# Designs tried in a protein design run: peptides against a protein of PDB entry 6UG1. Part 164

Target 1, 304 residues: chain A of PDB entry 6UG1
Amino acid sequence: SNEERKRRKYFHMLYLVCLMVHGFIRNEWINSKRLSRKLSNLVPEKVFELLHPQKDEELPLRSTRKLLDGLKKCMELWQKHWKITKKYDNVGLYMRTWKEIEMSANNKRKFKTLKRSDFLRAVSKGHGDPDISVQGFVAMLRACNVNARLIMSCQPPDFTNMKIDTSLNGNNAYKDMVKYPIFWCEVWDKFSKKWITVDPVNLKTIEQVRLHSKLAPKGVACCERNMLRYVIAYDRKYGCRDVTRRYAQWMNSKVRKRRITKDDFGEKWFRKVITALHHRKRTKIDDYEDQYFFQRDESEGIPD
Target 2, 301 residues: chain A of PDB entry 6UG1 as posed
Amino acid sequence: SNEERKRRKYFHMLYLVCLMVHGFIRNEWINSKRLSRKLSNLVPEKVFELLHPQKDEELPLRSTRKLLDGLKKCMELWQKHWKITKKYDNEGLYMRTWKEIEMSANNKRKFKTLKRSDFLRAVSKGHGDPDISVQGFVAMLRACNVNARLIMSCQPPDFTNMKIDTSLNAYKDMVKYPIFWCEVWDKFSKKWITVDPVNLKTIEQVRLHSKLAPKGVACCERNMLRYVIAYDRKYGCRDVTRRYAQWMNSKVRKRRITKDDFGEKWFRKVITALHHRKRTKIDDYEDQYFFRRDESEGIPD

## One batch from the design tools (peptide; made by RFdiffusion4, then SolubleMPNN)

Design b2_p23_1_s4 (from b2_p23_1, 12 letters changed)
Fold by OpenDDE base, seed 3:
Structure b2_p23_1_s4 (fold): chain B 304 residues (1-304), chain A 23 residues (1-23)
Amino acid sequence: as target 1 above (304 residues)
Amino acid sequence: TYNPYEFLKKYKKLAEKLLKEAE
């Protein structure tokens, strides 16, 4: 019905705001001075020096290589720190079906919210789910004065799915769900003027995204609970930016059709949400990033 | 006519629950 279509659209909008606010709160929590002091002690001086290479005036790529080596060593140090990776309760922040949402609305289950104190303790001990682990890794890099962003792939329910029953049948549903991350890290490379993508927990990979990312979900089963639509970046200065263009190869042809921003109303609404969560002034880093996004839009072209 | 404000009013408790699930 037209009513159910409107309901799903508005519920998607509401759920998206809730997820984006969650990312903002977690980004605030990882800025904890107490946590920062504890996590800085995990990084030896030699690794800190690699994270802060001198500018090579002859070949700036040498400085980028040192930074990449420093980030690789930080991932190894983080794996040694992290003792227990908990499975997600249910589906975590992966995409729920419409049926699961309706069933959860009826369930009076007291969700145990993770308090700030419990989060800081979990990161500090190295005990938690993959999302807490990634968030803690971003905190460790920030403790080393690295310009690291928390990235969140927001998974609101698919408002374009008008099927009544959206139940997912399958024993492998959890393995396929967690194949790609929901949270990851980006690190600013001041030498190349680009963001480096770091997945410290799931794929354990570092990449310089050109046209496509390894973190972008591929295959039907993986896309059921993880659709790349809203990749939001939270920086150490409480900046909030839509970085979906980096990770979406087919932003214009495929991804836009699954976003609220497919129409002018949705675009204006989503810009207001981003603006409300963006608590810093614009910087030259934002200019380089916007230029990169522009070049990626031109290179993709307008979908026929 | 189904409007966003009536929707938000109707689903406010669900929104608050989802926000708490996200906290």
Scores: peptide ipSAE 0.039, ipTM 0.717, DockQ to the pose 0.065; fails the geometry check
Fold by OpenDDE base, seed 2:
Structure b2_p23_1_s4 (fold): chain B 304 residues (1-304), chain A 23 residues (1-23)
Amino acid sequence: as target 1 above (304 residues)
Amino acid sequence: TYNPYEFLKKYKKLAEKLLKEAE
């Protein structure tokens, strides 16, 4: 019905705001000065020097290579620190079906909220789910004065799915769900004027995204609970930016159709949500990023 | 006509749960 379509659209909007606020709160928690002091001690001086290379005036690429080597060593150090990777409770922050949402609405279960103190303890001990691990990795890089962003792929329920029963068969669902991350890191490369993508936990990869990302979900089974639609970046200065364009090859042809921003009302609304979560002034880094997104829009063209 | 404000009132408890599950 038209009513159910409107209901699913508004529920998607509400759920998206909740996820984006969660990402903002976790980004505040990883800015903890107490956590920063503990995590800086995990990084030896030689690795710190690689994270902060001098500018090579002859070949800026040499400086980028040092930074990439430093980030690789930080991923190795982080794996040694992280002792216990817990499975997600249920589906974590992966996409729920409409049936699962209706069932959860009826369930009077008291959700155990992770307190800030429990999060900081989990990161400090190296015990937690993959999302806590990624968030802790971003905290470690920030402790080393690296301009690292927390990235969140927000998974609100698919408001374009009008099926009544959307139950997924359970057995292979977890492996396919966790194949691609929900949280990752971006690091600013001051030499190339680009963001470097870092997945320290799931794929254990570093990439300089030009057209395609390894972190973009592929295949029907993986896309059931992880649809690339809203990739939000949270920086150390409480900036909030939509970076979906970096990770979406087909933003205009495929991704936009699954976003609230498919219409002018949704675009204006989503811009207000981003603005409400963006607590810093614009910088030259934002100008370079917007220029890159513009070039990516031009290179994709208009979908036929 | 589905009013966004009535929707928010009806789903406030669910939103609070989702925020808590996200936390």
Scores: peptide ipSAE 0.024, ipTM 0.630, DockQ to the pose 0.066
Fold by OpenDDE base, seed 1:
Structure b2_p23_1_s4 (fold): chain B 304 residues (1-304), chain A 23 residues (1-23)
Amino acid sequence: as target 1 above (304 residues)
Amino acid sequence: TYNPYEFLKKYKKLAEKLLKEAE
């Protein structure tokens, strides 16, 4: 019905705001001074120097290569620190079906909400789920004065799915769900004027995204619980930015159709939500990023 | 386990505030 379409759209909006606020709160928690002091001690001086290379005036690419090597070594150090990777309880922050949402509304199960103290302890000990691990990695880079962002791929229920039964056929293997991350890192390269993508936990990869990312879900089974629609960046200064354009190859033709921003009302609403979560002034880094997004929109073209 | 209901309930006040600020 038209009413069910409106209900699913509204519930998607509410769920998206809750996810974005969750990302904001986790980004605040990883700015903990106590955690920063502990995590800085994991990074040897030689690795710290690689994270902060001098500008090579002859070949700026040499400075980027040093930063990339420093980030690789930080991923290796993080793997040594992280002792216990816990499985997600159920689906974690991956996408739920409409049926799972309806069934969950009836289930008064006491969910243990992770408190700030428990999060900081989990990161400090190296014990937690993959999301906590990524968030801790961002905290370690920030402890080394690296301009690292927490990235969250927000997975609200699909309001474009109007099927009554949205039960997933078969045991949606935990493996297919977790094949691609929900959280990752971006690091600002001051030499190339670009964000470097870092997945320290899942794919264990560093990439300089041009047209496509390895972190973008591919295949039907992976996309059932992980649809790339809302990739939100949280920086150390409480900036909040939509960076979906970086990771979406087909932003205009495919991704936009599954976003609340498919219409002018949804675009205006989503802009207000981003603005409410954006607690810093604009910087020249934002200008370089917006220029890159503009060039990516021009290169994709207008969908026919 | 993230229960969507408990997750939504935990962030309900924040979500309601941000929804009103977004209206």
Scores: peptide ipSAE 0.030, ipTM 0.682, DockQ to the pose 0.567; fails the geometry check
Fold by OpenDDE base, seed 4:
Structure b2_p23_1_s4 (fold): chain B 304 residues (1-304), chain A 23 residues (1-23)
Amino acid sequence: as target 1 above (304 residues)
Amino acid sequence: TYNPYEFLKKYKKLAEKLLKEAE
C-alpha cells in the first residue's frame, strides 16, 4: 500500500538518524585523552616519523609513499595489540530485514548497550568486535596527531524493498555479511590533497580510491546486509560529511535510487541531518574533497 | 551486542529531535 511505503520511508529516515548519531557518539568516545595516551605508546618513534614525512619538493609522491608505509606498520602494530576479535551478536550494525525489525519490536528483551567506560576498556585491552577494533585504530592514529576520520557505512532497512518476508537463509549469511566492513578509516594525505582509505581489520588494505574501492560490497548475498548507500565521515574536530561518492562507482545510476536523497525533499532533509551533526567550520580540505566529488559526478555522467 | 530495536529506543528522543530540526 501507499501507507506501508510511507511507513517504511519514515522508519528508514529515523533509523538512518539513529545510526549517524551512533557514529557521532563513537567518534566522540575515540577522542578520549586517557585512551589517546595509552594508544600513542603502541607506536614507535620511527613509525611516528613515517606518519609525518617531510614534504619532498621534487617528488611529493615520495612523501605519500612514506605515509603509506607508516600506515601499513600501524596496521601491523594494531594486529599485535588486538587479542580477541568477538563475533557480532546477531547482525551487529549490518542491515536488518523488515521482518527482523517487526520481530525485534515485539521482543521485550532488554539489550545491554555498551557504555563509554566499557568501550574504552575494550579498546585498551584489545578485546571486542571488529567495529570497536576499527574505532580503536582511528583513536591510535589520532593519538599520533594523524588527521584520521572514522568512516561508517550506515545500513538502514531498505525502504525500496516492499516485500513482507525476505527470509535470509541463516548459516551462510554471517560469512557473506562480514565479507565487507561497516566501519573503516580515512587518512588525509596533505601531499596529494586526497583521502587515503584504510581498512585495518576486515580486508587489511590501504587504498587511494580513484574510481572504485575494494570496500564496496559486490554480489547479491553480500549486498543483502551491506548496501553502500550512506558512507559518513567523522573527523577529530567533530566534522560530519557524506563521502558516499568516493566509494560509489555508480552513484547517479544505482546508489541514488536506494537513498532518501532520490528526491528534493529527501536531499534537503538529509542535508539538515548532516548540518546538525557537523560541529566545525569548513576548511580547504573540504574544498579539495568537494572538487574531487564534483569531478567524479561529471565523469560518471547523467544516466541515460 | 547491537540490537537495532534497543538502539532505536536509546536514540529515539535524539532522533526525534534531529528529525524535527530537519523538517
Scores: peptide ipSAE 0.027, ipTM 0.662, DockQ to the pose 0.537; fails the geometry check

Design b2_p23_2_s1 (from b2_p23_2, 10 letters changed)
Fold by OpenDDE base, seed 1:
Structure b2_p23_2_s1 (fold): chain B 304 residues (1-304), chain A 23 residues (1-23)
Amino acid sequence: as target 1 above (304 residues)
Amino acid sequence: TLEELLSQFDEEAKKIIEESLKF
C-alpha cells in the first residue's frame, strides 16, 4: 500500500539517523586520551617515521610510498595486537529485512549496549567484534598523529524493497554477510591530496580508490545484508561527511535510486542530519575531496 | 518501536536522535 511505502521510508530515515549517531559516538570514543596513550606504544619509532615522511621534492610519490609502507606495517602490528575476533551477535550492524524488524518489535530483546568503558577495555585488550577492531585501528593511527577517519557503511532497511517476506535462509548467510566490512579507515595523503582506504581487519587491504573499491559489495548474496548506500566519514575533529561517491562506481545510475536522497525532500533532510553531526569548520582537505567527487560525477555521466 | 531501536544506543545517541527528529 501507499501507507506501507510511507512507513518503510520513515523507518529507513529513523534507522539511518540512529546508525549515523552510533558512528559519531564511536568516533568520540576512539578519541579517548587514555586509549591513545596505550595504542601509541604499539607503534615503533621506525613505523612512526614512515607514517610521517618528509616531502620528497623530486618525486612526491616516494613520500606516498613511505606512508603506504607505514600503514601496511601498522596493519601487521594491529593483527598482532588483536587476539580475539568475536562473531557478530545475529547480524550486527548489517542490513535487516523488514520481516526481521517486525519480528524483533515483538521480541523485547535486551540488546546489551556496549558502554564506553567496555569498548575502551575491549580495544586495549584486543578482544572484540570486527567493528571494534577497525575502530581501535583508527584510534591507533590517531594516537600516532595520523589524520585517520572512521568510515561507516550505514545499512538501514531497504525502503525500496516492498516485498512482505524476504526470508534470507541459508547456511552461508553469515559468510556472505561478513565478506565485506561495515567499518573501515581512511587516511589523508597530504602528498597526493587524496584519501587512502584501509581495511585492517576484513580484507586486510590498502587501496587508493580511483573508480571502484574492493570494499564495495559485489554479488547478490553479499548485497542482501550489505548495500553500499550511505558511506559516512567521521574525522578526528568531529567532522561528518558523506563519502559514498568514492566507493560507488555507479552513484547516479544505481546507488541514488536506493537512497533517501533520491528526492528533494530526502536530500534536504539528509543534509540536515549531516550538518547536525558535522562539528568542525571546512578545510582545504574538504575542497580536494569535493573536487574529486565532482570529477567522479562528471566521469560517470548522467544515466540515460 | 523507536524506543527499542534507541535502546540499542547510548543516552547521548538518544539525545542526538531526539534532537534530529525535532526537525
Scores: peptide ipSAE 0.027, ipTM 0.694, DockQ to the pose 0.392
Fold by OpenDDE base, seed 3:
Structure b2_p23_2_s1 (fold): chain B 304 residues (1-304), chain A 23 residues (1-23)
Amino acid sequence: as target 1 above (304 residues)
Amino acid sequence: TLEELLSQFDEEAKKIIEESLKF
């Protein structure tokens, strides 16, 4: 019905705000001074120097290469620190079906919310799910004075899916679900004036995204619980930015149709949510990022 | 319900959401 379509759209908006607020709170917890002091001790001086190379005036690319090598070594150090990777409880923060949402409302399962103290302990011990591990990796880079962002791919239920029965096939569903991450890291390269994408936990990859990312879900089964629609960046100064354009090859033709921002009302609403979560002044880094997004929009073109 | 959705979040998240929904 038209009423069910409106209900699903409203529930999608509400769920999206909740996910974005969750990302904001986790980003505050990452900024813990106590955690920072503990995680800085994981990074040897020689790796710290690679993270902070001198500017090569002849070839700035040499400085970027040193930074990339430092980030690779940080991923290796993080793998040594992380002792226990827990499976997600149910589907974690991956996308639920409408049927799963309706059934979960009937089952008063008290979700155990992870407290700040428990999160800090989990990161410090190296015990937790992949999301906690990525968040801890961002904390380690920030402890080394690296300009690292927490990235969250928000997975609200698909308000464009009007099917009643969206039962996903059971056993292989978990492997396909976790094939691509929900959380990752970005690091500012001051030499190239670009964000470097880092997945320290899932794909264990570092990339400089041009047109497409390795982190973008591919294949029907993987996209059922992980649709790239809302990729939100949280920085060390409590900035909040929509960075979906970086990871979406087909933002205008495909991704926009599945976002609340497909219409002017949704665009204005989503801009208000971003503004409410953005607690810092604009910087030259934001100007370089917006210029990159503009060039990506021009290169994709307007879908005919 | 909003309360059921909010039950998945901590009390700080609930406050921020409740404040954000007043705008």
Scores: peptide ipSAE 0.026, ipTM 0.690, DockQ to the pose 0.326
Fold by OpenDDE base, seed 5:
Structure b2_p23_2_s1 (fold): chain B 304 residues (1-304), chain A 23 residues (1-23)
Amino acid sequence: as target 1 above (304 residues)
Amino acid sequence: TLEELLSQFDEEAKKIIEESLKF
């Protein structure tokens, strides 16, 4: 019905705000001074120097290569620190079906929310789910004074799916779900004026995204619980930015149709949500990023 | 419900959501 379409749209909007606020709170928690002091001790001086290379005036690419090597070594150090990767309870922050949402409304399961103290202990011990691990990795880079931001791929229920039964069948559902991350890291390269993408936990990859990312879900089964629609970046200064354009090859032709921003009302509303979560002034880094997004929009063109 | 959705989040998340919905 038209009413059910409205209900699903509003529930999607509400769920999206909750996810974006969760990302904001986790971004605040990883700024903990107590955690920072503990995590800085995981990084040897030689690795710290690679994270902070001098500017090579002859070949700035040499400085970028040092930073990339430093980030690789940080991923190796983080894997040594992280002792226990817990499975997600149910689907974690991956996308729920409409049926799962309706059934969970009937089951008054008191979800125990992870407290800040428990999160900080989990990161410090190296015991937790993959999301806690990624968030802790961002905290370690920030403890080393790296301009690292937390990235969250927000997975609200698909308001474009009007099927009544949206149950997902199959024994591989969990493996397909966790094939691609929900959380990752970006690091600012001051030499190339670009964000470097870092997945320290899932794919264990570092990339400089040009046209496509390895972190973008591929295949029907992987996209059932992980649709690239809202990739939100949370920086160390409490900035909040939509960075979906970096990871979406087909933003205009495919991704926009599945976003609340497909219409003017949804775009205005989503801009308000971003503005409410953005607690810093604009910087030259934002200018370089917006220029990159503009060039990516022009290069994709208008879908035929 | 909104309450059931909010029950999945901590009290700080609930406050920020409630504040963000007032704007």
Scores: peptide ipSAE 0.024, ipTM 0.689, DockQ to the pose 0.323
Fold by OpenDDE base, seed 4:
Order: sequence, then C-alpha cells, then structure tokens
Structure b2_p23_2_s1 (fold): chain B 304 residues (1-304), chain A 23 residues (1-23)
Amino acid sequence: as target 1 above (304 residues)
Amino acid sequence: TLEELLSQFDEEAKKIIEESLKF
C-alpha cells in the first residue's frame, strides 16, 4: 500500500539517523585522551616517522609511499594488539530485514548498550567485535597525530523493498554478511591531496580509490545485509561528511535510487542531519574532496 | 518500535535523534 511505503520510508529515515548518531558517539569515544596515551605506545618511533614523512619537492609520490608503508606497519601492529575478535551478536549493524524489525518490536529484547568505559576497556585489551577493532585502529592513528577519519557504511532497512516476507534463509548468511566491512578508516594524504582508504580488520587492505573500492559489496548474497548507500565520515575535529561518492562506482545510476536523497524532500532532510552532526568549519581538505566528488559525478555522466 | 530501536543507542544518541526528528 501507499501507507506501508510511507511507513517504511519514515522508519528508514529514523533508523538512518540512529546509525549516524551512533557513528558520531563512537567518533567522540575514540578521541579519549586516556585511550590515546595507551595506543600511541603501540607505535614505535620509526613507524611514527613513516606516518609523518617530509615533503619530497622533486617527487611528492615518494612521500605518499612512505605514508602508505607507515599505514601498512600500523595494520600489522594492530593485528598484534588485537587478541580476540568476537562475532557480532545477531547481525550487528548490518542491514535487518523488515520481518526481523517487526519481530524485534514484538520481542521486548533488552538491548545492552555498550558503555563508554566498556568500549575503552575493550579497545585497550584488544577484545571485541570487528567494529570496535576498526574504531580502535582509528584511535591509534589519531594518537599518532594522523588525520584519520572513522568511516561508517550505514545500513538502514531497504525502504525500496516492498516484500512482506524478507526472511533470509541460508547456511552461509553470516559469512556472506561479514565479507565486507561496515566500519573502516580514511587517512588524509597531504601530498596527493586525497583520502587513503584503510580496512585494518576485514580485508586488511589499503587503497587509493579512483573509480571503485574493494570495500564496496559485490554479489547478491553480500548485498542482502550490506548495501553501499550511506558512507559517512567522522573526523577528529567532529566533522561529518557524506563520502558515498568515493565508494559508489554507479552513484547516479544505481545507488541514488536506494537513498532517501532520491527526491528533494529526502535530500533537504539528509542535509539537515549531516549539518546537525558537522561540528567544525569547512577546510581546504573539504574543497579538494568536493572537487574530487564533482569530477566523479561528471565522469559517471547522467544515467540514460 | 522507535523506542526499542533507540534503546540500542546511548542516551546522547536518543537526544540527537529526538532533536533531528523535530526538524
């Protein structure tokens, strides 16, 4: 019905805000001075120097290569620190079906909210789910004065899915779900004027994304619980930015149709949410990023 | 329900959500 379509759209918007606020709060928690002091001790001086290379005036690419090597060594150090990767409880922050949401509403399950103290302890011990691990990795880079962003792929329920029963039956459902991450890192490369993508936990990869990312979910089974629609970046200065354009090869033709921003009302609403979560002034880094997004929109073209 | 969804989030999250839904 038209009413059920409106209900699902509203619930999608609400769920999206909840997820975006969760990302904001986790971004505040990883700025903890106590955590920063502990995590800085994991990074030896030689690795710190690689994270902060001098500018090579002859070939700026040499400076980028040093930064990439420093980030690789930071991933290795993080793997050594992280002792226990817990499975997600149920589906974690992956996409729920409409049936799972309805059943969860009927079952008054007391969700245990993870307290800030418990999070900081989990990161410090290296014990937690993959999301806590990625968040801790971003905290370690920030402790080394690296301009690292926490990236969150927000997975609200698909308001374009009008099926009544959306039950996902399959023996490999968890394996397919966790194939691609929900959280990752971006690091600012001041030499190339670009963001470097870092997945320290899942794929254990570093990318300079041009047209596509390895972190973008591919295949039907993986996309059932992880649809790339809202990739939100949280920086160390409490900036909040939509960076979906970086990771979406087909933003205009495919991704936009699955976003609330497909219509003017949804675009205006989503801009208000981003603005409410964006607590810093615009910087020249934002200008370079917006220029990159503009070029990506022009290169994709208008869908026929 | 909205309240159950919100119960998964910190109280600060609930406030920002409640504020963001008033706009």
Scores: peptide ipSAE 0.026, ipTM 0.699, DockQ to the pose 0.432

